# Designs tried in a protein design run: peptides against a protein of PDB entry 7BDX. Part 220

Target 1, 212 residues: chain A of PDB entry 7BDX
Amino acid sequence: EMGAAACTLLWGVSSSEEVVKAILGGDKALKFFSITGQTMESFVKSLDGDVQELDSDESQFVFALAGIVTNVAAIACGREFLVNSSRVLLDTILQLLGDLKPGQCTKLKVLMLMSLYNVSINLKGLKYISESPGFIPLLWWLLSDPDAEVCLHVLRLVQSVVLEPEVFSKSASEFRSSLPLQRILAMSKSRNPRLQTAAQELLEDLRTLEHN

## One batch from the design tools (peptide; made by RFdiffusion4, then SolubleMPNN)

Design b2_p22_5_s2 (from b2_p22_5, 11 letters changed)
Fold by OpenDDE base, seed 1:
Structure b2_p22_5_s2 (fold): chain B 212 residues (1-212), chain C 212 residues (1-212), chain A 22 residues (1-22)
Amino acid sequence: as target 1 above (212 residues)
Amino acid sequence: as target 1 above (212 residues)
Amino acid sequence: PSGAKLGEKSIAPGAKLGVREE
């Protein structure tokens, strides 16, 4: 209870750039983000099937951790910190996104995907995550999720890859051969307007790349 | 481990007024400070004698909690919040200061005393804590501590009472009858310059009140 | 020019966005 409450408050205040700078400027940041990865991993490993106590103190604690990572990655210096000093955390997030089944831990998936998207704003971050083993299969695994918000954040991450020629060129063959085009086309007809827009934009970006 | 790390970061960033405002502006503040009091109480009750693992995760967690309370009380809106909405926490701090033996949990005592001193900057806060049952005996119990830093913060809190006629007049008889004058005189000769100064200033303030 | 993508913030439950009072 108390740890989750403290972490939730830290998540709330981490929406400030100055708070992110204060977190990162201290000597505790490295240890904190190391333990964060371990805690998130332990939580996901403790999940028995698809049953999740979404309102548990443990769930709230892990959500707050993922939220803090997202907010740190939202800031330029935070992205640099994560990519330079907390790569294990990024690897953990990628692994956990693969370990979770479609429909499992939707809120956590969204937060983790938001963190990866924020990291992808930095070219160095985008290179790092896209060069991770199994990254492209992972994107398609995640895109099979029935949740529209998960799929939205996956499409946004895919767009970050597609819009960066230096990254996309390295994986273009694998990307094209495995692209779940029918799934993306179905998302472009979604009743969720944000998902519909993201799928349409990505399809337009992909068409532009095929003609260039 | 993770809870202590998160709480320690929250303590660090709570040195900012804007962070304190952000904590208090959220709907989680009341619950957080309620659980804070309970957590601090549980820790003190778990202490078997004078043996304290000062470097334990639990100790660090409770220190961070007390530090957060101190930093909240350092801000005007934080004092108002504590005195209006978190009185149980103030009562808990007063109780725990009485429950701890001389020399026990020195660092925690200092943080709790700093929080009470910060609350005493507000006349409403000073009135509230000074009207607490056993407040004057508690001050003298705390002043018996062998630690110079504990004694320093006690003397500063005593000074806050003495310098406020509206508060001091209500308890002046009890205060005068129980004043550990010989102990304060000994502190005015301390090798600790901060303690020496605080004791000397308080003795001057007391002399001024006897002549008025 | 890929306009500098702003990072997206995650909002904690019950956290008020610190409205910077202008």
Scores: peptide ipSAE 0.123, ipTM 0.827, DockQ to the pose 0.080
Fold by OpenDDE base, seed 5:
Formats: sequence, structure tokens, C-alpha cells
Structure b2_p22_5_s2 (fold): chain B 212 residues (1-212), chain C 212 residues (1-212), chain A 22 residues (1-22)
Amino acid sequence: as target 1 above (212 residues)
Amino acid sequence: as target 1 above (212 residues)
Amino acid sequence: PSGAKLGEKSIAPGAKLGVREE
């Protein structure tokens, strides 16, 4: 209970850039983000059996942790910190996104995907996550999720890869051979306007790359 | 572990007035400070048997909580919040200061005394804590502590009472009858310069009140 | 040029964006 409350407050205040700088300027930042990855991993591993009430203190605690990571990654110095000093956390987030089943822990998936998207704004971060083993299969696995918000954030991450020629060129063959085009086309017809727009934009970006 | 790390970061960033305002501006502040009191109480109750390693994650967690309360009370709006909306926390801090033995949990005592001192800057806060049952005996009990930092913060809190005529007049009879003058005089000869100065100032303030 | 991508913040439940006016 108290941990979840404290972490939720920290998540709230981490929306400030100055708070992110204060977190990162302290000597505790490395330890915090190391334990964050471990805690998130332990939580996901605990879900295999019990329908943990998604509204539990444990769930709220992990959501707050993922939210803090997202807010740190939203800031330039936070992205640099994560990519330079907390790569294990990025590896953990990628792993956990693969371990979660479609429809499982949707809110956590969204937060983790938002953090990866924010990291992808840094070219070094985008390179790092896109060169991770199984990254392309992971994107397609996540895109099979029935949740529109999960799919939206996957499409945004895919777009970050596609819009960076230096990154896209390295995976272009695998990307083109495995692209779930029918799934993306189906999303472009979604009743969810955000998902529809993101799918349409990605389809336009992909068409532009085929003609070049 | 993770809770202590998160709470320690929250403590660090709570040194900012804007962070305190953000904490108090959220809808979770009331719940957080309610659970804070309960958590601190549970910790102090757990100490009766085991020499809990004072460097434990549990200790660090409670220190961080007390530090957050101190930093909130350092800000005007934070004092107003505590006195108006979190009186149970103030009652708990007063109780815990009474329950702790001389020399026990020195660091926690210092943090709690600092929070009470900060609350005492608000006249309403000073009135509230000084009108608490057993407040004067509590000050003398705390002043029996062998730790110079504990005694220093007790003397500062005593000075806050003495320097406020409206508050001092209500307890003046009990205060004068039970004043550990010899103990304060001994502190004015301390090798600790901060304790020496605080004791000397309080003795001067007390002499001024006797001549009026 | 696709404008500089801004990082997206995740808003905590019940976190107020605004400084409460005193």
C-alpha cells in the first residue's frame, strides 16, 4: 500500500522536467532504474496463474514505475540516461512485452510501449531497441493484441523505425517479408480514430518507401 | 527494496516547493499522508524486539517518509495542509516521539522533530501540537536523549513555544514547574556548538520572560 | 522535416497538471 502510494506520487511529479532532472542528478537514479526492471519482471512472472486484480496495489505500483520510466524518457536528458546507463531496463521492457499474451496487462503494455516510443526519439535509443534480438517479430506479436491502445502505440513505434532510414535499412528485408499488411489495413478501417489515423499514416509512409 | 528506493527519490525531489505543491495539488495527498502515519507507527511498534538493522530497507523507507513530511511542512501551503487535513499524522508523530526510548531511532526522531518544528512556524500548527495531551512532558522526555541532534531539535521546538506569547501563556504554569533547567544549562556548556547556541538562546528567552 | 518529436508524458491517476491557485 504505502509503496504504491509513494510511487504514484513520484509518477505524478515526474511529469515535470525539473523533477526528472532532479531524479537523474541524484546518486540513487542507477539503483532505482535497476530495481524498477527487476520489479516489473517479477510482477509479470507472477501473473501466469492468478487473475491478479488489475486494480491491486501491486498493479498500481508497477503502473507507477512504468509511468515514471515513460516520463523520464519523455525528456532529452532522460532518454540519454536510459540509453547510456539503464540498457538492462530497456532489455527488460522488450522481454516483458514479449512475455505478455494478447489482451494481458493492457495498461502496463501501453506504458511500456510509450516508454519505448519516447526512447525511440533518441536515434541512439531507436538503434538500440531496433537491434534487439527478435524486435521485428515482437512488433507483430504486439500488433495481434485486440486492444486498440496497444495497437496504436505499436504502430507509432513501427513508424519511428520506418521514418529513420539508417535504422530501417538494417531491418528492411525482415520487415518487408514479415509485415502484417492485412492487419494494418484492418486497423486503418478501425472505428477508433486515433488507431485509424496511425494505421493510415504508416501505410502512406510504407508506400513512399516502396517507390523510392 | 523498490518502495524504499521510490520513496527516497520522492524525498529528494520534495525539497522543491513546486514538487510539494504538486503533491498537495493531487487527489492522492490525503491518502498518502494517512498511510504515512500508519506506516511509521507500524515500524516503531516493530522495533520493540529485534535490533532491526537501522540501515534496512524498512528503516530507509520510514526515514524517507518522515523526510517527505518535513519537506512538506517546510512550505507554507504544506503547513496549512498538515494542520487542516492531516492532524492524525501530527498526532501520530507526537505519539511515536513518546514511544521511542532515549537513544532509540535517533535519525527518525530528528526527522519527526524537524517536521514538528516546521509545523510550529504556522501559529495554528504550533497551537495544535502544543495543546496535544502530554506535550510538555514529551518535550522533557525527549530532552533526556543522549543524542545532541535530538536535543537540538527539541530545544528549537521549545523555543517556538516560548517565543509565542499566546501559546506560552496557556502552558506557562506547567512549563515553569517542570522545566529541566539543569539539563538546559548543561547543554549550554556542550562541545557541540549548535546545541550550545540553541541552549544559550533559550536560556536568554526564558530570562526575558521572567522579568516581564 | 517531421518536426522534432516530443516525448509523451504518462499522467498519473489523480495527478493535477495545474498548480492549485492558493
Scores: peptide ipSAE 0.115, ipTM 0.826, DockQ to the pose 0.088
Fold by OpenDDE base, seed 3:
Structure b2_p22_5_s2 (fold): chain B 212 residues (1-212), chain C 212 residues (1-212), chain A 22 residues (1-22)
Amino acid sequence: as target 1 above (212 residues)
Amino acid sequence: as target 1 above (212 residues)
Amino acid sequence: PSGAKLGEKSIAPGAKLGVREE
């Protein structure tokens, strides 16, 4: 209980850039993000057995951790820190996104995808995650999620790849050959306006790349 | 482990006034400080049996909690919050200071005494803690601590009482009758310059009150 | 103009949106 409450407060205050700088300026940052990855991994591994109540202290704790990572990645110095000093955490997030079933832990998936999107603002971060083994298959697998918010954040991450020629050129053949175009087209007709817009924009970006 | 790490980071960032405002501005603040008191109490109760290693994750967690309370009380809005909305936490701190043996959990005692001193900056806070049952005996019992830093913070809290006529007048008879003058005089000769100064200042304040 | 993509903050439950200082 108390750990989840403390972590939730830390998540809340981590929305401040100065708080992110303070977290990263301390000697504890590296250890904190290392244990964060392990804690998130342990939680996801525990879900295959007992239906841990989504409202459990443990779930709230892991959501707060993922939220902190997202908020750190929202800031330039936070992205630099994650890409330079916490690559194992990025690997963990990629792995956990692959291990979670469609519809499983939707809120956690959204937070992890938001963190990866934020990391993708840094070209080094985008390169790192996009060069991860199975990254393209992972994106398409995640795009099969029934949750519109998960799919929205997947499309945004895909857009980050597509809009960076230096990254896209390396994966362009695999990307084009495996692109779930019918799924993206279906999302461009979604009743969810955010999902609809993101899918439309991505389809426009993809069309622009085919003409070049 | 992870809870202690998160709480330690929250402690570190709580040194900022804006972070304290953010903590208190959230809907989780009341619950957080309630659980904080319970967590600190549970830890102190567990010490009577097994020598929990002072460097344990649990000890670090409780130190961080006490540090957060201290940092919150360092800010005007934080004092107002504690005095108005978290009186049970203040009661817990007073109780725990009484339950801890001389030389036991010195670092925790210092943090708790610092928090009470910070609360004493608010006249309402000073009134509340000084009107607590056994407060004067508690101060003198704590002044028996072999640790110079504990004794320093006790003397500072005593000074806060002595310098406030509205509070001191209510306890003046009990205070004067139980005053460990020889102990304070011994501290005024301490090799610790901070303790020496605090004891000298308190002795001067007390002499001034006897002439009025 | 490569509009510097701003990172998106996650909102903690019950956290007041810290006013982004502009």
Scores: peptide ipSAE 0.108, ipTM 0.827, DockQ to the pose 0.082
Fold by OpenDDE base, seed 2:
Formats: C-alpha cells, structure tokens, sequence
Structure b2_p22_5_s2 (fold): chain B 212 residues (1-212), chain C 212 residues (1-212), chain A 22 residues (1-22)
C-alpha cells in the first residue's frame, strides 16, 4: 500500500521538468531506474498465473513507475539520461511489450509505448530502440492489439521511425515487406478521431516515401 | 527495495515548496499521510524483536517518510494541511516518540522532532501538540536521550512552547514542577556548540519568565 | 524543419498539472 502511494505521488510531481532534473541530479537515479526495470519485469512475469487485479497495489505501483519513466523521457535531459545511462530499462520495456498478449495490461502498454515515443524524439534514442532485435515484428505484434490507445501509440512510434530517413533507410526493406497495410487502412477509418488521424498521417508519410 | 528508492526520491524532491504544493494539491495527499502514520507505527512496533538493521530497506523507507513529513511541515501551507487534515499523523509521531527507548532509532527521532518543531511554528499546530496528553512528560523522556541531536531538537521544541505565552500559561505549573533543570544546565556546558547554545537560550528564556 | 517534437507527459490519476500561473 505505502509503496504504491509514494510512487504515485512521485509520478504526479515528475510532470515538472524541475522535478525530473532533481531526480536525475541525485546519486540515486541510476539505482532507481535499474530497480524500476526489474520491478516491471517481475510484475509482468507474475501475470501468467492468477489475473492480478488491475486495481491491486502492485499494478498501481508498476503504473506509477511506467508513468515516471514516461515523464523523464518527456524532457530532453531525461531522454539523454535514459539513452546514455539506463539502456537496460529501454531493453526491458521492449521485452515486456513483446511478452504481453493482445488486450493484456493495456494501460501499462500505453505508458511504456509513450515512454518509447518520448525516447524516439532523441535521434540517439530512436536509433537505439529501432535497432533493437525484433523491433519491427514487435510493432506489428503491438498493432494487433484490439485497444485503440495501444494502436495509437504504436502508430505514433512507427511515424517517428518513418520520418527519420537515416533510421528508416536501415530497416526500409523489412518494414515495407511486413507492413500490415490493411490494418493501418482500417485504423484510418476508425471512429476514434485520434487513431483515425494518426493512421491517416502515417499513410501519407508512407506514400511520400514511395514517391521519393 | 523499489519502495524505499521511490520514497527516497520523493523525500529529496519534497525539499521544494512547489513540490510540496503539488503533493498537497492532489487528491492522494490525505491517503498518503494516513498510510504514512500507519507505516511508521508498524516499523516501530516491529523493533521490539531483532534489531532491524538501521540500513534495511524498511528503515530507509521510514526515514524517507519522516523526511517528507518534515519538508511538508517546513512550508506554511504544509503546516496548515497537517494541523487541519492529518492530526492523526501528529498523534502518531507523538506516540512513536514515547514508545522509542533512549538511544533507539536516533535518526527517526530527530526527523520526527524536526517535523513537530516545524508544526509548532503554526500557533494552531503548537497548541495542538502541546495540549496532547502527556506532552510535557514526553519532552523529558526524550531529553533523557544520550544523543545530542535528539536533545537539541527537544530543547528547540521546548523553546517554541516557552516563547508562546498563551501556550505556556496553560502548562506553566506542570512545566515548572517537572523541569529537568540540572539536565538542561549540563547541556549548556556541552562541547556540542549547537546543543550548548540551545540550552543557554532556553535557560535565558526561562529566567525571563520567572522575572515577569 | 520538422518542428521540435515535444515529449508527452503522463498525468498521474488525481495529479493536478502544476499550471505555472504566469
């Protein structure tokens, strides 16, 4: 109980850039982000048994951790820190996104995808995550999720890859050969306006790359 | 491990007034401070057995909680919040200070005494804690501690009572009848300059009250 | 020039965005 409450407060205040700088300026940041990855991994590994209620203290704690990572990655110095000093956490997030089944832990997936998107704003971060083994198959695995918010954040992450020529050129062949075009086209007709817009924009970006 | 790390980060950032305002402005503050008292109480109750190492994750967690309370009480709106909305936490701190033996959990005692001192800056807070059952006996119990930092913070809290005529007048008879004058006189000769000064100032304040 | 992508904040449940009152 207390751990989840404290971590939730830390998540809330981490929305401030000054708080993110204070977290990262301390000598405890490295240890904190190391344990963060381990804790998130332990939670996901425990899900194969009894459906731990989404409202459990453990779930709330892990949501707060994922939220903190997202808010740190929202800041330029936070992205630099994650990409330089906490790459294991990025690897963990990528792995956990692969380990989760479609429809499983939707809120956690959304937060983890938001963190990856934020990291992708940094060119070094985008290179690191996009060069991870199985990254493209992972995107399509995640895009098979029935949840519109999961799909939205996947499309935004895909767009971040497509809009960076240096990154896209390295994976363009694999990307084009495996692109779930019919799924993205279906999303461009979604009743969810955010998903619809994101799918339409990605389709426009892809068309632009085919004509160049 | 993770709980202690998260709470330690929250403690560090709570040194900012803006972070304290953010904590208190949220809907989770009441629950957090309720569980804080319970967690601190559970820790102190568990000490009667094996000497839980001062370096344990549990000890670090409780230190961080006490530090957060201290930092909240350092701010005017934080004092108002504690005195209006978290009186049970103040009662818990007073109780725990009574339950701890001389020399036991010195760091926790110091943090709790600092929080009470900070609360005493608010007249309503000073009234509340000084009117608590057994407050004067508690001060003398704490002043028997061999630790100079514990004694220093007790003397500062006593000074806060003595310097407020409205508060002191209510307890003046009990205070004068039980005052450990020889102990305070010994502290005024301490080699610890902070303790020496605090004891000397309190003796001067007491002399001023005897002549008026 | 692709406009500087701003990082997205994840709002904790019940956390008020500290609106810096200007």
Amino acid sequence: as target 1 above (212 residues)
Amino acid sequence: as target 1 above (212 residues)
Amino acid sequence: PSGAKLGEKSIAPGAKLGVREE
Scores: peptide ipSAE 0.121, ipTM 0.828, DockQ to the pose 0.078

Design b2_p22_5_s3 (from b2_p22_5, 12 letters changed)
Fold by OpenDDE base, seed 5:
Structure b2_p22_5_s3 (fold): chain B 212 residues (1-212), chain C 212 residues (1-212), chain A 22 residues (1-22)
Amino acid sequence: as target 1 above (212 residues)
Amino acid sequence: as target 1 above (212 residues)
Amino acid sequence: PSGAKLGEKSIAPGAKLGVKEE
């Protein structure tokens, strides 16, 4: 209980850039983000079989951790810190996104995807995550999720890859050969307007790359 | 581990007034401070017999909680919040200061005394804590502590009572009859310059009140 | 020039966005 409450408050205040700078300027930041990855991994491993009440203190604690990572990645110095000093956390987030089944822990997936998207704003961060083993298959696995918000954040991450020529050139062959085009086309017809827009924009970006 | 790390970061960032305002402006502040009191009480109750490693994650967690309360009480809106909406936490802190033996959990005592001192800056807060059952005996019990930093913060809290005529008038008879004058005089000769100064100032304030 | 992508913040449950009342 108390840990989840404290972590939830830290998540709330981490929306301030000055709070993120204060977190990162402390001598404890490295340890905090190292333990964060381990805690998130331990939680995801514990989900095997039990429908853990998504409203549990444990779930809320892990959501708050993922939310803090997202808010750190939302600012330039936070992205630099994560990519330079907390790569193991990024590797953990990528692994956990692969380990979770479609429809499993949707809220956590969304937070993790938001953190990766924020990291992708930094070219060094985008390079790092896109060069991770199995990154392209992971994106397609995540696009199989029935949740529109998961799929939305995946499409935004895919767009970050497509919009960066230096990154896209390295993955272009695998990307073109494995692209779930029919799935993205189906999303462009979604009743969810945010998902519909993101799918349409990605389809336009992909068409532009075929003509060049 | 992770809870202590998160709470320690929250403690660090709570040194900012804007962070305290953000904590208090959230709908979770009441719950957080309620659980804080319960957590501190549970920890102090667990100290019976085992020399808990003062460097444990549990100790660090409780120190961070007490530090957050101190930092909230350091600002005007935080004092108002604690005195209006978290009186049970103040009652808990007073109780725990009574339950702890001289020399036991010195660092936690200092943090709790700092929080009470900060609350005493608000006249409503000073009234509330000074009207608590056994408050005057509690001050003298705490002055029996061998730790100079504990005694320093007790003397500062005693000074807050003495400097407020409306509060002091209510307790003046009990205060005068039970005052450990020899102990305070001994502290005015301490090799610790902060303790020496605080004891000397309090002795001067007390002499001024005898001549009026 | 595609404007500098701003990072997205995750809103904690019950956290007020500190809209500074300017």
Scores: peptide ipSAE 0.211, ipTM 0.840, DockQ to the pose 0.086
Fold by OpenDDE base, seed 1:
Structure b2_p22_5_s3 (fold): chain B 212 residues (1-212), chain C 212 residues (1-212), chain A 22 residues (1-22)
Amino acid sequence: as target 1 above (212 residues)
Amino acid sequence: as target 1 above (212 residues)
Amino acid sequence: PSGAKLGEKSIAPGAKLGVKEE
């Protein structure tokens, strides 16, 4: 209980740039982000049995951790810190996104995908995550999720890859051969306006890349 | 481990006024400060047996909680919040200061005494703590501690009472009859310059009150 | 000009965004 309450407060205040700078300026940041990855991993590994109630103190604690990572990655110095000093945490997030089944831990997947999207704003971050083993298959696995919010955040991450020629050129052959085009076309007809827009924009970006 | 790391970060960032305002502006503040008191109480009650290593994750977690309360009380809106909405936490701090033996949990006692001193900056806070049952005996119990830093923070809290005529007048008879004058005189000769100064100033303030 | 993509913040449950009162 108390740990979840403290972490939820830390998540709330981490929306401030000055708070992120204060977290990263201290000698405790490295330890905190190391244990964050381990705690998220332990939680995901525990899901194979009991349906942990989505509203449990443990679930809320892990959501707060993922929210803190997202808010750190929202800021330039936070992105640099994660990509330079916390690569193990990024590797853990990529692994956990692969380990979670479609429909499992939707809110956690969304927060992790938001953190990866925020990291992808930096070219160094985008290179690091896109060069991770199995990254392209992972995107398509995540895009098979029934949840519209998961799919939205996957499409935004895919768009970050497609919009960067230096990154896209390295994976272009694998990307084109494995692209779930029919799934993206179905999303462009979604009743969810955010998902519909993201799928339409990605289809326009992909058409531009076929003609070049 | 993870809870202690998150709470330690929250303590560090709570040194900012804007972070204290953000903590108090959210709907989670009441729950956080309620559980804070309970967590500190549970820790102090566990000390009757095993010498919890002062550097344990549990000890560091409770120190971070007491540090957060201190930093909240350092700010005007934080003092108002504690005195209006978290009186149970103030009652818990007063109780735990009575339950701890001389020489036991010195760092925790110092943080709790600093929080009470910060609350005493507001007349409403000073009235509330000084009107608590057994407050004057508690001050003298705490002043019997062998630790110079504990004694320093007790003397500062005593001085806050002595400097407020509206508060001091209510307890003046009990205060004068129970005053450990020989202990304060011994502290005015301490090799610790901060303790020496605080004891000298309090003795001057007390002499002024005897002549009025 | 690739407009500097702003990172998205996650909102904690019950966290008021500090509306700066202007």
Scores: peptide ipSAE 0.211, ipTM 0.840, DockQ to the pose 0.086
Fold by OpenDDE base, seed 4:
Structure b2_p22_5_s3 (fold): chain B 212 residues (1-212), chain C 212 residues (1-212), chain A 22 residues (1-22)
Amino acid sequence: as target 1 above (212 residues)
Amino acid sequence: as target 1 above (212 residues)
Amino acid sequence: PSGAKLGEKSIAPGAKLGVKEE
């Protein structure tokens, strides 16, 4: 209980750039993000079969951790820190997104995907995550999720790859050969306006890349 | 481990007034401070006989909680919040300071005493804590501590009482009859310059009150 | 020029986004 409460407060205040700078300026940042990855991993490994109440203290704690990572990654210095000093956490987030089944832990997936999207704003971050083993298959696995918000954040991460020629060129063959085009086309007709727009924009970006 | 790390980061960022306002502006503040009191109480109750390693995750967690309370109490809106909405936490801190023996948990005592001192800056806070049952005996119990920093923060809290006529007048008889004058005089000769100054100033304030 | 993509913040439960008054 108390850990979840403290972590939830830290998540709330981490929406401030000045708070993110204060977190990163301390000597505890490295240890905190290292333990964060381990804690998130332990939680996801505990999900094997039992419907953990999504309202448990443990789930709230892990959501708060993922929220903090997201808010750190929202800031330029936070992205640089994560990509330079907390790569293991990024690798853990990618792994956990692969370990989670479609429809499983939607809120956590959204937060983790938001963190990866935020990291992808930095070319070094985008390069790092997109060069991770199984990254493209992972995107398609995640895009099979029934949740519109999960799919939205996947599409936005895909768009970050597509819009960066240096990154996209390395993966273009695999990307084109495995692209779930019918799924993206279905999302472009979604009743969720944000998902609809993101899928339409990605389809436009992809068409532009085929003509060049 | 992770709870202590998160709480330590929250402590660090709570040194900002804007962060304190953000903590208090959320709907989680009441619950957080309620559980804080319970967590601190549980920790102090666990100290019965075993030399809990002062470096344990639990001790670090409780130190961070006490540090957060101190930083909240450093701000005017934080004092008002604690005195209006978290009185049970103040009562808990007073109780825990009584339950701890001289020389026991010095760092925690200092943080708790700093929080009470910060609360005492507000007349309503000073009134509340000074009217707590056994407050004057508690001050003398704490002033028997061998630690100079504990004694310093006790003397500062005593000074807050002495400098407020409305508060001091209610307790003046008990205060004068129980005052450990020889102990305060010994502290005015301390090799610790901060303790020396605080004891000298308090002795001057007390002399001024005897002549009026 | 692709405007500098702003990172998205996650909103904690019960956290009011302090709207910076402009």
Scores: peptide ipSAE 0.211, ipTM 0.841, DockQ to the pose 0.078
Fold by OpenDDE base, seed 3:
Structure b2_p22_5_s3 (fold): chain B 212 residues (1-212), chain C 212 residues (1-212), chain A 22 residues (1-22)
Amino acid sequence: as target 1 above (212 residues)
Amino acid sequence: as target 1 above (212 residues)
Amino acid sequence: PSGAKLGEKSIAPGAKLGVKEE
């Protein structure tokens, strides 16, 4: 209970850039993000057996941790910190996104995807995550999610790859060969306007890359 | 581990006024401070049996909580919030300061005393804590502490009472009759310059009140 | 102008978005 409450408050205040700078300027930042990764991993591993209620203190705690990571990654210095000093946390997030089944832990999956998207704003971060083993298969696995918000954040991450020629050129062959085009086309017809727009924009970006 | 790390970061960032405002502006502030009091109480109650290592995660967690309360009370809106909306937490802090033996949990005792001192800057807060049952005996119990830093913070809280005529007038008889003058005189000769100064100033304030 | 993509913040449950005073 108290840990989840404290972490939720830390998540809330981490929306401030100055708070992110204060977190990162402390000597404890590295340790905090290391334990964060381990805690998130332990939580996801615990889900395979027990229906941990999504409203559990553990769930709220992990959501708050993922929210903090997202908010840190929203800031330029936070992205730099994660990419330079907390790569293991990024690896953990990528792994956990792979371990989660479609429809499983949707809120956590959204927060983790938001964190990766924010990291992708840094070219060095985008390179790091896109060069991760199984990254492209992971994107398509995540795009199979029934949740529109998960799919939206996947499409945004895909767009971040597609819009960066230096990254996309390395993966273009695998990307084109495995692209779930029918799924993206279905999303471009979604009743969710955000998902619809993101899918349309990605389809336009992809068409532009085929004509060059 | 992770809870203590998160709470320690929250403590660190709570040194900012804007962070305190953000904590208090959230809908979870009341719940957080309620659980804070309960958590601190549970920790102090656990000490009577097991030598909980002062370096335990639980100890660090409670220190961080007490630090957050102190930092909230350092800000005008934080004092107002505590005095208006979290009186139970103030009652808990007063109780826990009474439950702790001289030399027991010195760091926690200092943080709790700092929080009460910060609350005492608000006249409404000073009234509230000074009207608490056994407040004057509690001050003298705490002044028996062998720790110079504990005694310093007690003397500062005593000074806050003495310097407020509206508060001091209500308690002046009990205060004068129970005052451990020999102990304060001994502190005015302390090798700790901060304790020495605080004891000298309090003795001067008390002499001024006897001549009026 | 490569508009510097701003990172997206996650909103904590019950957290008021501190309006950054501009």
Scores: peptide ipSAE 0.206, ipTM 0.841, DockQ to the pose 0.078

